# Peptides against a protein of PDB entry 3WG5, part 185

Target 1, 218 residues: chain A of PDB entry 3WG5
Amino acid sequence: LAKNIVYVAQIKGQITSYTYDQFDRYITIAEQDNAEAIIIELDTPGGRADAMMNIVQRIQQSKIPVIIYVYPPGASAASAGTYIALGSHLIAMAPGTSIGACRPILGYSQNGSIIEAPPKITNYFIAYIKSLAQESGRNATIAEEFITKDLSLTPEEALKYGVIEVVARDINELLKKSNGMKTKIPVNGRYVTLNFTNVEVRYLAPSFKDKLISYITD
Target 2, 218 residues: chain A of PDB entry 3WG5 as posed
Amino acid sequence: LAKNIVYVAQIKGQITSYTYDQFDRYITIAEQDNAEAIIIELDTPGGRADAMMNIVQRIQQSKIPVIIYVYPPGASAASAGTYIALGSHLIAMAPGTSIGACRPILGYSQNGSIIEAPPAITNYFIAYIKSLAQESGRNATIAEEFITKDLSLTPEEALKYGVIEVVARDINELLKKSNGMKTKIPVNGRYVTLNFTNVEVRYLAPSFKDKLISYITD

## One batch from the design tools (peptide; made by RFdiffusion4, then SolubleMPNN)

Design b2_p20_7_s3 (from b2_p20_7, 11 letters changed)
Fold by OpenDDE base, seed 3:
Structure b2_p20_7_s3 (fold): chain B 218 residues (1-218), chain C 218 residues (1-218), chain A 20 residues (1-20)
Amino acid sequence: as target 1 above (218 residues)
Amino acid sequence: as target 1 above (218 residues)
Amino acid sequence: MAGIEPLTMGSNFEKVEAAK
């Protein structure tokens, strides 16, 4: 019996236009192979809002389920990472990870202080993050508080409050726990029931280009 | 009886040259007033290595104890933040915060991937972070693993492994728990016993310049 | 419409300038 393929890829670091390219590449590979899903192991402190929005859009346009997995322990889906997660088909977190702190900032001052976004921008992202939560049937109040209170949550809290769907220690546990779950947003206009029975896990490595660009932009 | 003054200041965001200016300003104010200590509420995903090293140096040159407090819940002392913490006189963390993930990177690629630092740079920072840990009597093995394994720890783990000195929910608990502790590094060449009996807490606000620069650089 | 460019959500890891 042909095993369903689940791809696993890692995205670590700041969210930039190159991160978009990584998401696009990984999702495209998984789409081309008609994978059951792709799991993106995400560890990000945040990044650019434009890149984030593009990534969210790319995920939402995916022909297959995209699972955001905040992994490994100690990782975070901070700021932009939270938006990306909320825009995805399923969110999982490993124990010892975090999600939240979504207040948009204009950047860091030369002295490293956060420059707050103007109220107009903050309000835009409040509406945006709430929309992501609402569309995915996740906790929109908490989503707002990720911005207004700069709230960060543990996996257990995030699960409790209905921000995420799974707490899992590893890929195998994630597959086991998410098996039979419906995607929180549609895939090609339809909610998909995940089937992780008898799956083959395939890991995607960063491309050489990804490695090189990651090397240069750091 | 003249209350000992403890200053509390917040530093949030990326570590930059402006963050250095914030540290310098805050510490200078506290020094000028002969404060018992300054507590820096730190929430950072990391930042520039040069700024970080300058901040560490500034802390080490402080005439008064500098306590790094990873706060509020959901905050982190990630990457550069860990170095800063390890370079300080006392480290505290609130529940639900994290510390670690210290692997130096050259930045983020246009696609958001992490560009790894060359081995030479990585080795430099391994030596550097281990030195900070050793000088402060903290866990040098874990400090190395913050880089080599990109390890992140909870407050409880960090305390258990001897990375930090205090887990505290708020400033009052921090003061209570750290009262009578010795600084982990010298102040003016001498280890200081913290005296938080009958202290007045004074909060330092970001300067207008800090706010403005923080606004522009974000 | 003012470019969303400067909006960073989270850490801009600025260039670790390795001191020459």
Scores: peptide ipSAE 0.032, ipTM 0.285, DockQ to the pose 0.130; fails the geometry check
Fold by OpenDDE base, seed 4:
Structure b2_p20_7_s3 (fold): chain B 218 residues (1-218), chain C 218 residues (1-218), chain A 20 residues (1-20)
Amino acid sequence: as target 1 above (218 residues)
Amino acid sequence: as target 1 above (218 residues)
Amino acid sequence: MAGIEPLTMGSNFEKVEAAK
């Protein structure tokens, strides 16, 4: 019996247009192969809200389940990463990771102080994050508090509060624990039951371009 | 005689996919109006290399001259901003601004230390930045040193070394000084002589979406 | 489709401070 393929790809760093391109590329590859799922190992401190929203949309338009896995230990799905996770078909976190801190900001002042977003923007993202949570059957109250209280959660807390679905140490444990779970949002209009009984794990490497995601920092 | 229109837009903050969208939007508006030029007031500490490259490409594909103006005083075209400037039709800087510091990095470690790009990536960007400088008739040696020495320049230095074309205090001085200058790269395959003799300056405001460029910072 | 302009969700990464 042909092994169900599960793709695994890593997305690390700030959420940007490039991150969108990475998501798009990875998901497209997995779609083309009719994979059982793609697992995105996510480690992000946040990033651009527009890129985030585009990524969420791309995930929601995926023809296959997209699992956001906050990995490895020490990683975060911070800010934009939380939104992306909440927009995905399943969220997993490794022990020692974090999720939350979703307060929108306009940027940083020259002195490094946060420039607060106006209430209108903050309220927009409150509505947006709540929508993501509600649509995915995740805790919308906590999602709101990710903004209003700038809340960050451990995997255990996030699981307890119904923000995420799985705590897993590695891909193998993730596959084991998520086997038989239904996606939290539809895939092509249907909630999919994940089948990881006999899977081949395929790792997608960053493209040369992806590796070239050098932040040109001054 | 119908006034030649010059658009002015501001792009501030990290270079990301959103920044690309801003460039694309601003340039598109100016193209649609057959503007004499668009001046992008740029203030950036750098950002994503892929977004930067896309922005450069978008600028180079512009049907109108794109002037990068490092403005206001205190602003920088740092890192990715330098590449964008070097990829543009004309570079101006206000007194008290800076340009350079183009060493690519992979990111920041958890401790805030720079993760250096491997030599392959650094060399790629050396070649890239030199190409931008050469194609625009700007100082390719200094462009390389923006990376190899992480060099930052004042407007006066940048002008002296042939990295930029204009030092200007404001838009009016920029228009005055750049009047009659040829673009440093082609516009639709032709070097354009800028005509700012009788111009209407139109400011493009950030879209609501652009204003919504809230960095969701953790 | 109104292109939602990239809101930057700021983690502390905004300080790509040039290491002085």
Scores: peptide ipSAE 0.040, ipTM 0.273, DockQ to the pose 0.125; fails the geometry check
Fold by OpenDDE base, seed 2:
Structure b2_p20_7_s3 (fold): chain B 218 residues (1-218), chain C 218 residues (1-218), chain A 20 residues (1-20)
Amino acid sequence: as target 1 above (218 residues)
Amino acid sequence: as target 1 above (218 residues)
Amino acid sequence: MAGIEPLTMGSNFEKVEAAK
């Protein structure tokens, strides 16, 4: 029987329009091959809200399941990364990673000081992050607290509170644990049961442009 | 004879994806009305390279001439603003404004210190800014020096060195001086001769969203 | 819902900003 393909790609650094391009490219490749899923190994301190929203939309429009995997140990899905994760079909975290700290800021002043977001903006993102959680059947109260309390969680806490679906040490354990799980959001209007029993893992490398941008954003 | 329309809109603050949305909205409105041109009053200290490149692309795809006007006095087209200007159909500057200082940085460290761009990135933007200058028939040597020397120029210097096309105190003087000029890049594959002899000036206001974002980025 | 344009989420908005 032809092996189903699972793609694995890495996205590291700040969330920007370049990160959107990476997501789009990776997901498109996986779609073209009718992959069972793509796993994005995510490590981000956050980034731009617009890029984040575009990435979430791109994930939601995917023809295949997109799994966000906060990896490796020491990685984070901080701020924008949390939104992206909550917008995905499945969230996994490696031990020693974190998720949360989602308080929006308007940016940095010329002197490098944080400009606080006005209440209207904060409230918008509260509503948005809650909607992502609700749509995915995840903990919307904790999602709100990622903003209101700038809460950060361990993988174990995030799993316990129903923010994520899997804690896994590596790709093999992730595939094993997520096998038979349903996507937390629909794929082409349908919830998909993941089948990782007979899969080929294919790693996607960053493009030259992706590498250049990653180097720029690191 | 039906008056040709010239739109005028303001873009102030850091160049971000929000700024892209502003450019897109303003240009789209002007395109829909078959305007003779749109003038963007630009005041920016710089911003994101991705947003900048998208804005440049949007300008280059415009169905009508887009004039960048560094205005009011005291304004700057710094860093990303210079790239945007060089990507436009015509550049004007008011007395007391500046252009240049285009050295790319990777961002700010957590402590607010500038992270220098690696040579590969700097060289990429050197090539890019030179291409913008060359495509628009502007001074590519000075464009390079905006990066390599972090050069900033006055309107008079920029005009003298062939970086910009017009020095003007206000919109009326700009229209007068630019009347009969050819666009420095094509519009729909053709260089357009600007006709401002019988025009109606229409000012576009920022949307509520634009205002909110502007307040956020100021 | 009018997309709130890029709020920088989290600490390091590595905006490749062309430095002033």
Scores: peptide ipSAE 0.043, ipTM 0.291, DockQ to the pose 0.174; fails the geometry check
Fold by OpenDDE base, seed 5:
Structure b2_p20_7_s3 (fold): chain B 218 residues (1-218), chain C 218 residues (1-218), chain A 20 residues (1-20)
Amino acid sequence: as target 1 above (218 residues)
Amino acid sequence: as target 1 above (218 residues)
Amino acid sequence: MAGIEPLTMGSNFEKVEAAK
């Protein structure tokens, strides 16, 4: 029985144009091998909105299911990370992680205070995040509240409120729990039923470039 | 049966004078081939008001129907993109896209804050966007609120409020749903009934110049 | 028409950060 392959890759740190390159590379590799899915272990405090939107688009264009897994414990899919998750085919979280806090900002002042985004920008992202939630059949009200109330959720809360699909302690539990689930958005125009029976897990290492960029952005 | 041709072209990024050239080129090609329509896949955060107004004029002068399709998922017809859409013969949106946020600004300050447009300019664009909506039989109240409230809509909201005509996941669904629809504004003085039976879809690739410009504006 | 040239219609999403 030809083993279905599941790729696992890690994306950690701020969301930037370089993060897009990481997503693109990882998904492309998994597509080329016709993998059953790719799991992206995500740990991000947030980042650039443009990069985030491009990443969401890249995920939505994927020829295979892209699973966002907020991992390890202590990680977060904060701000931009939440948008990315909501744009993906399946969201999982490990215990002790968080998701949310999606209010856009213009940046930080010299004193470290947040420069608030004008209403125009905030309203844009409210519409955007709601559309991602609606498209994926996830809780659009909570998605909006990630912005308007700067809400953050535990994995259990996120599951309960229908923001995410799986809480799992590790990759094995994730595979087990997600086996037989349908993707929350179409893959190449069709909702895919995940088949994680008899799968080989392959880990993608960060490239030299990825390592260097992480070094610069950290 | 001579296959009616539908052209599809992509316009992505900021609205500039170069974007006008793209629209002009794409529409001209489709006109020359007497296409049934051209679909412009649009993904824009906005851009220059002058370029936007010229694009609207070019669309209104088209000898064939011009369909603005906010695509792919994650895309937006933000700000200038909304005006362009409202000026076109048919608006479609993919799930996970947005439209709106049309308040004019003078630019961004060095600190990244928005420089507000004076009331005179804002009022001009209120009148302008309302006229586009009225001319196309679309919701003029919401069009105004795109400015006054900096409102953004999901595809479903935009459809519900009568701002757009079609929500479609892909080109095939768009063709299917829009088949038999009348254009929202006249084509060469007449409202055209779209006929997408037995159509050949032809994709227009960006020119080398288009690619270079996208590279510069990204 | 010359006076509308500096108007940017857009959310400069390029400068918008969605960060904690």
Scores: peptide ipSAE 0.021, ipTM 0.236, DockQ to the pose 0.131

Design b2_p20_7_s4 (from b2_p20_7, 10 letters changed)
Fold by OpenDDE base, seed 2:
Structure b2_p20_7_s4 (fold): chain B 218 residues (1-218), chain C 218 residues (1-218), chain A 20 residues (1-20)
Amino acid sequence: as target 1 above (218 residues)
Amino acid sequence: as target 1 above (218 residues)
Amino acid sequence: MAGITPLRMGSNPEKVAAAK
């Protein structure tokens, strides 16, 4: 019986164009092996909107389920991380993690103050995050409030409000709890039932380039 | 019986030199009225280290107890906010809030990457945050891990680990739970027992200047 | 094509810079 393979990869730090390359590499490896899924252990304070949108698109184009796992305890899927999660096939969070805080900003002034995004941009991202939530059958009201109220949620709250699908302490508990779940968005136009029976877990190491950039950007 | 007065003020957004002015104004008002305490509803992603250190010093010099309340649900006392909290007389958190993520950074590169602080600066802030925790009788190991592991905690975890003193849903629950507690640092050289019996709660509104700067920086 | 200003979507990493 061909072992179902699940890949696990880590993405940590700011969402940049390089983070897109990491996602693309990880998903491509998992696709090539016809893996049952890839789990991305995500810990991000946020980052660039352009990179985030490209990552969401890459996930949505994936030939295999992409599971975003906010991990380890203490990690966050903040801002851009929330958008990425909402664009994915399944969201899991470990206890002691957070999701939300999605208010778009233009950047920081020279004095370190936030340059507020004009209402037009804020409204664009409200529409965008709501669309991601709706497409994934997740709570679009809370998704909007991640922006409008700068809301952050615990795993228990996010699960309760229907923003995420799983609370899990580790990869083994995640696989156990998500076994038999349907993806929240389609894979190649079809909702997939996750099958984590007789699974081999394979960890994807960051490339040397990934390590170097993380080191420079962290 | 002279009503015990407790002031409640809000500080939201990035920690800047202007945030120092807000703290100074709020504490000064409460001092002038010989208030039992001031509660600062804090929601911050962090900010400037210089402003943070000045705020900590201003709190430590306060003639009345300064209670940091991470509020509302969804708020955070991230990075500089954690330092400020650890420098205060009492820390409370609402459910659905967070504290931690204290890793110092030099800033962001032109490409949006984090410029890492050199080890010397990181070690300085490790020593500093540990000193704040120790002086306040809070968990210095976790305080260090807020930097070294970029750790963030839920209210339940922070309470369990002895980083904070109170979990409260609102001001009324905070006053009820903190009544009879001793301050975690001295007020005028003495640990104060908080007396929230027959308390009048007074809300301090942000000044026009506070609103304008918040609007510009938010 | 309205130039999407490179919006930063993220918690402001605290510039905890030690004052010299």
Scores: peptide ipSAE 0.039, ipTM 0.321, DockQ to the pose 0.133; fails the geometry check
Fold by OpenDDE base, seed 1:
Structure b2_p20_7_s4 (fold): chain B 218 residues (1-218), chain C 218 residues (1-218), chain A 20 residues (1-20)
Amino acid sequence: as target 1 above (218 residues)
Amino acid sequence: as target 1 above (218 residues)
Amino acid sequence: MAGITPLRMGSNPEKVAAAK
């Protein structure tokens, strides 16, 4: 019986066009191998909205389940990371991680102060984040509050409020807890039941380019 | 008599936070030497709004005149570049260059299609670009049309419509034509009359970091 | 046409610089 393969990759740092390239490459590799799923260990403070929207679209177009796992402890799915998570087939968080703080900004002033997005932009992203939550059967009210209150949640809170599906300490616990769960959004138009029985876990390494870009962006 | 120094630097490529760092460094060098002005040879297809706004603010805070020169032939001050130009003390363009196309976008779809900004964002930037034009005594109606019609202008059109101040083929012609002109925005609260009599032109080179980043972003 | 991308979410401006 061909072993069910689960890919695991890490995406760390700011969400940019290079982060999109990472997502695209990793998901494509897993698609090519007809993996049962790919787990993306995500740790991001946020980033660009354009890249974020492209990443969400790439996830939604995936031929396999894409699981966003906020990992390791101390990691966050902040801002853009929350949208990515809400756009995914399953969200998991490790203890000691966070999700939320989704208020859009235009940038930072020279003095490091936040340049607020105009209400019109904020309202666009309220509608967008709510749509992601609704499409995934997750808490759209909390998704809105990620923007309107700049709310951040612990894994326990996020699970309690129906924002995420799993709290797991490691990949093994994640696989165990998510085994038999249905994806929160369709894969090729169908909700897929995850099968992590007799799984081979394959880790994807960042490319040399990914390492270089991450280093330059840090 | 201490020769009036004019610095010339080049900023090419996408507008990002690294572009801000380039502007900041170049302007700071020229400020430290109490230069008569700095000329930034600008060639950009556009970029990030946050970086653009920071660059505009940095120019407006300059202790010396900052002249944006769309150069060489074939260059553009597209999108973010137009805002930067409109936020500057003087705009010049070389023949065969362009300015405009300022419609904000959220990004590009996976298929390369433009993701339109919501009307609320577009309206914010309409107000912003009009303010830059009005503050500089430039054509605010055309500035709005750079967004609403995605208008692009030739140097001759831009001069005719009162968007720019100078059409010049090279630095020598620019210095000659702009000599005795008043800055379009204040320098330290005062409109400055440019004095390019007996000027020493000093070229600033990109840092090693600038070269590396430009290479990675290309 | 490189559009002006208006929106950043929660990122330190320094890191967004590097993501060019």
Scores: peptide ipSAE 0.027, ipTM 0.358, DockQ to the pose 0.311; fails the geometry check
Fold by OpenDDE base, seed 5:
Order: sequence, then structure tokens, then C-alpha cells
Structure b2_p20_7_s4 (fold): chain B 218 residues (1-218), chain C 218 residues (1-218), chain A 20 residues (1-20)
Amino acid sequence: as target 1 above (218 residues)
Amino acid sequence: as target 1 above (218 residues)
Amino acid sequence: MAGITPLRMGSNPEKVAAAK
């Protein structure tokens, strides 16, 4: 029997191999405790494609629903963050957040200008982001436009266009609004109906290593 | 007049955005002091493609020759390290080092297995690595095989096949052997003849931040 | 800041070790 526990953890900063380790750790803890779900409060400008793809895979392999919550107000799920969200079981956004800006880049030049990815790479990520959207029953056209137009959306726009499932101000409103929703992708091969009735919210703290890495990468 | 100064700095570990900052810092110091060259002692298993490409660009924009020296014995210029080397003004290797293994990957799965890059990405990096080899007058066929065959070479093989310019046991032997060599790519639009006669060797230390990042990333 | 989705380059550590 799943315990009526919902974990909440924070992932902030650039998506790196360490971010993968954080996702893996957080999801593993929630899996071990047979949580109803884990909510990841996500605030990222983007990061590594490899880490992003691994995080998506880790989410898809989760034994419990993984909810990406773009939080707090002012946060973004930009670039890699959008892919991670689109690969998750449910996306929520707080008012005053953003999602999108998914144009792949090779990095920044010495002057801080973007080094554009070649068309072959861009087309690969277009196909990839569209697959994530399609598999999750989300708007694949907008997912493509996150790259082709470098589109960014508000929570209201993202909800309207069927990119996300919930706009919520806080964890309590998120739990209330998502209660009874079906996951957008399967958990262990089955779509799960979220039951957030009489749930205990447990917060996972970043490890000492996570804090140290965040301090250095910021 | 260039001061008869040669800088030596160490870059060890995965190629990341921080590695770019290290390269930028080291090269900038050497440029500011009008060094004859900077030698980067490189030991890397690879890393980020973006950081790699930015490092290559930073090397190519250097006002002084940048020599990549795969050192010490047991070190490697693997994956991204090979690209960086091929993008440099001169490559040296110590005995007992390796170069190659350039197959692009999307990362590692949860079980540690390699997630292969799609053919489009692989082909992009084949074209890129071949361009670096061609521009530097190095063996572009072997550069391609670093990807297509995931080839790794010894210093002796790399020298024999025209991938590198020098095999040297230490900095003194490197300076001796590379004295009078022409850079494989231009410095400020001109090929430079290295003059290591009566040079002062100055070692650049990693910053505290560099040490901390290395400690966390290892 | 524009979102960065850069690619990774990885070597098979087993192959690099086998060249020793």
C-alpha cells in the first residue's frame, strides 16, 4: 500500500551530472518509502543535454509519479528544464514562472554570445522534445516551437496550450488541484491516478555535497 | 618583444564550463605577460561538448601558442581532450599516456551503460574533429577513426600517424624537442616558430575555486 | 540567460584503461 506521503525536493541551478545525482537520490528515497509522489521544485536556466536526457530517463524509470513544479515565483524551467518537465508524470508551474527557451546551443563564446548548434543537432532535439510531448500527451507543436522560435511561455499560456497540467501558487494548491489527475506518462507501465487525500508532505534536504556543488556552480 | 617565458599549467579532470574558465584564465595570464607559449598539462577522460568547443575556440583565439601536453605518464587526452589537443598549436604526449576515444555519447544510463549518440550527432562530431585535424595539418583519417572506431593511440602511434608533434618525458625535453617547430595552427593569423632558447619556465597554480571544483567533480 | 542544452562527450573508461 502506498503510504500517503508526498516528498518535496528542490533542484535549483544548471542541469549537470550532479543534478542527475540529485534527481536519482530524491526519487530513490521517495521510491523506497513508497511515496504517493515526489514533487521536484525546479528552477533552472538549462544545462547539459546528457544530464537532461539521463534525468528524463530516471524520471521515466521511476516507480512513483514525479511531478515537476516550476517554483518559486520568478523561477524557470528553461532549456533542459523544459525537457525534464515534458518527460515527467505531471508538470505544475507557479504564477510568475516560465517554461521554454529550448534552443540547443554549443555554448557561449568568450564575449558571452551564444554559439549556435548546427542544424543537425537542433533537428535532433526537435525530434526528441516532440517525442517527449507526444508520449506525455502534451502539445508537441509548442514543444517544437520552444526550439524553433525559442518560445517561452507563462504558466497560463502553458496550461492553455496543453504543455502543463497545473498552475498552483504553492504545494498545497498543487496537491489540491492535482488530486485525482492521471499521470501524463506511465508509472511501471500504468497511468496512475494521483491520490493526495490525507497526505503527509515530507521535504528532502539537499545533501552537503549538493549544497557545496551549488555554491561552486552559482 | 616576447619575454622568454613559458608558462606551464595543469588541467585535470572532466571538461566542463569550469575547465573553460581555467583555460581562459591560464591563457590570459600568459598573453598578458607576452609569454613565448603556454604549456597545458592535460589529463582528462572527456566531458562536455560545449565546453570543449569553447576551449578550442579560446585556444584558437590565443595571442600566444598553446601547447597541449598529455601529462603525466598514465594521463589521457580522451574524448573532449582529443578535440582540444587537435585544436591547439602543438600537441605533446608523455610516454605512457593516451589520446583518442572520441565517440560522442549522450551519457550513461542508470546502469552505467553508454547511451549512444544518434547518427546525426556522431556525424556532426566526425565533421568537426576532421576539420580540426585538417586545419592543424594533422591526420584527419585517424581523427575520424577516434570516433568511428573509438580508437585510442599511444604517443608513439600518435606521432607515427601525424596526430601529434612531440613525445617528451618532461617539460625540459618538450621544450628541447619543440624548439624551432612551427605551430600547427596560426597565432594571430601567422604560423609561429617556437623559440625555447633561454626560457624561464613559470608554473601557474590552480585557483582555490579550481581545486574545490576538481575535488567535487572527481 | 538563454537556456544551454549542450551535448556531452564521453569516453568509455574501460577502453582508455585497456590502452594502458
Scores: peptide ipSAE 0.045, ipTM 0.509, DockQ to the pose 0.661
Fold by OpenDDE base, seed 3:
Structure b2_p20_7_s4 (fold): chain B 218 residues (1-218), chain C 218 residues (1-218), chain A 20 residues (1-20)
Amino acid sequence: as target 1 above (218 residues)
Amino acid sequence: as target 1 above (218 residues)
Amino acid sequence: MAGITPLRMGSNPEKVAAAK
């Protein structure tokens, strides 16, 4: 019986145009091989709104389920990472990770103070994050509060409030717990039931360019 | 007679948080040496609004005049680059360069289409770019049209319309033409008359990290 | 630190593609 393939790739650091290229490359590889899913191990403090929106679009256009896994312990899906997660087919978090803190900012002033986004921008992202939550059947009230209250949640809280679907310590536990779950958004117009029975896990390494960029942005 | 120092540094590529670090480093070096000015040779297609706003703030906080020079021929101060220029003490352009195209975008969709900024964001940046132009005594109507009409100007047009102060082929011509000009915004609360008589030009090289990032983002 | 969701200001993709 041809083993179903599950790809795992790591994306770490700020969400940039290069992060989009990584998502696109990884998802494309998994699509080409007709993988059962791709799991993206995500650790991000946030990043660019444009790159984030493009990544969300790329995930939504995926021919296979894209699982965002906030991993390892100590990692976060902060700001842009939360939007990406909410735009994905399934969200998992490892114990000791966090999600939220989605208030759009224009940046940091020289003194490290946040340049607050004008209410107009904040309201746009409130509408956007609520749409992502609603489309995925996730908690739209909490999604709004990720912005309005700068809320950050533990994995257990996020699960309890219906923001995420799985708390898992590792890839094996994630596969076990998510087996038989339906995707929270459609894949090619259909909600897919995940089948992680008898899967082969394949790790995608960052390209040399990916490693170099990660080394420089860290 | 102790030669007055003018620093020249190149900043090329997308405006990012790293570009802010470059501006900060270069300006700090020039401030420490009590340079007459720093000239930033700018070539950018644009970038992040946050980094742009921080760079503008850093320029406005400079203890010495910061001259933005759109250079070399073929370079642009597009989008974020225009805002940076309008926030600076003096703008120069080389022949064959461009300035403008400041319409804020949320990014590019996967199909390369522009995700248009909502009117609320566009209006914010209209107000912001007009403020930069007004504060510097530059053409606020054209600054608005950089957004509303996605206007791009040649150096000659930009000079004619009062967007920039100097058209120069090289650093020597720039120094010659700008000698005796007043800064368009204050330096330490005062409008400074530039003195480029008997100056030593010192080039600041990008750090190894700067070179590496530029190599990766190109 | 709360993640930054900064807006992007970019020139038309036609100009970015021409620099390749």
Scores: peptide ipSAE 0.027, ipTM 0.491, DockQ to the pose 0.438; fails the geometry check

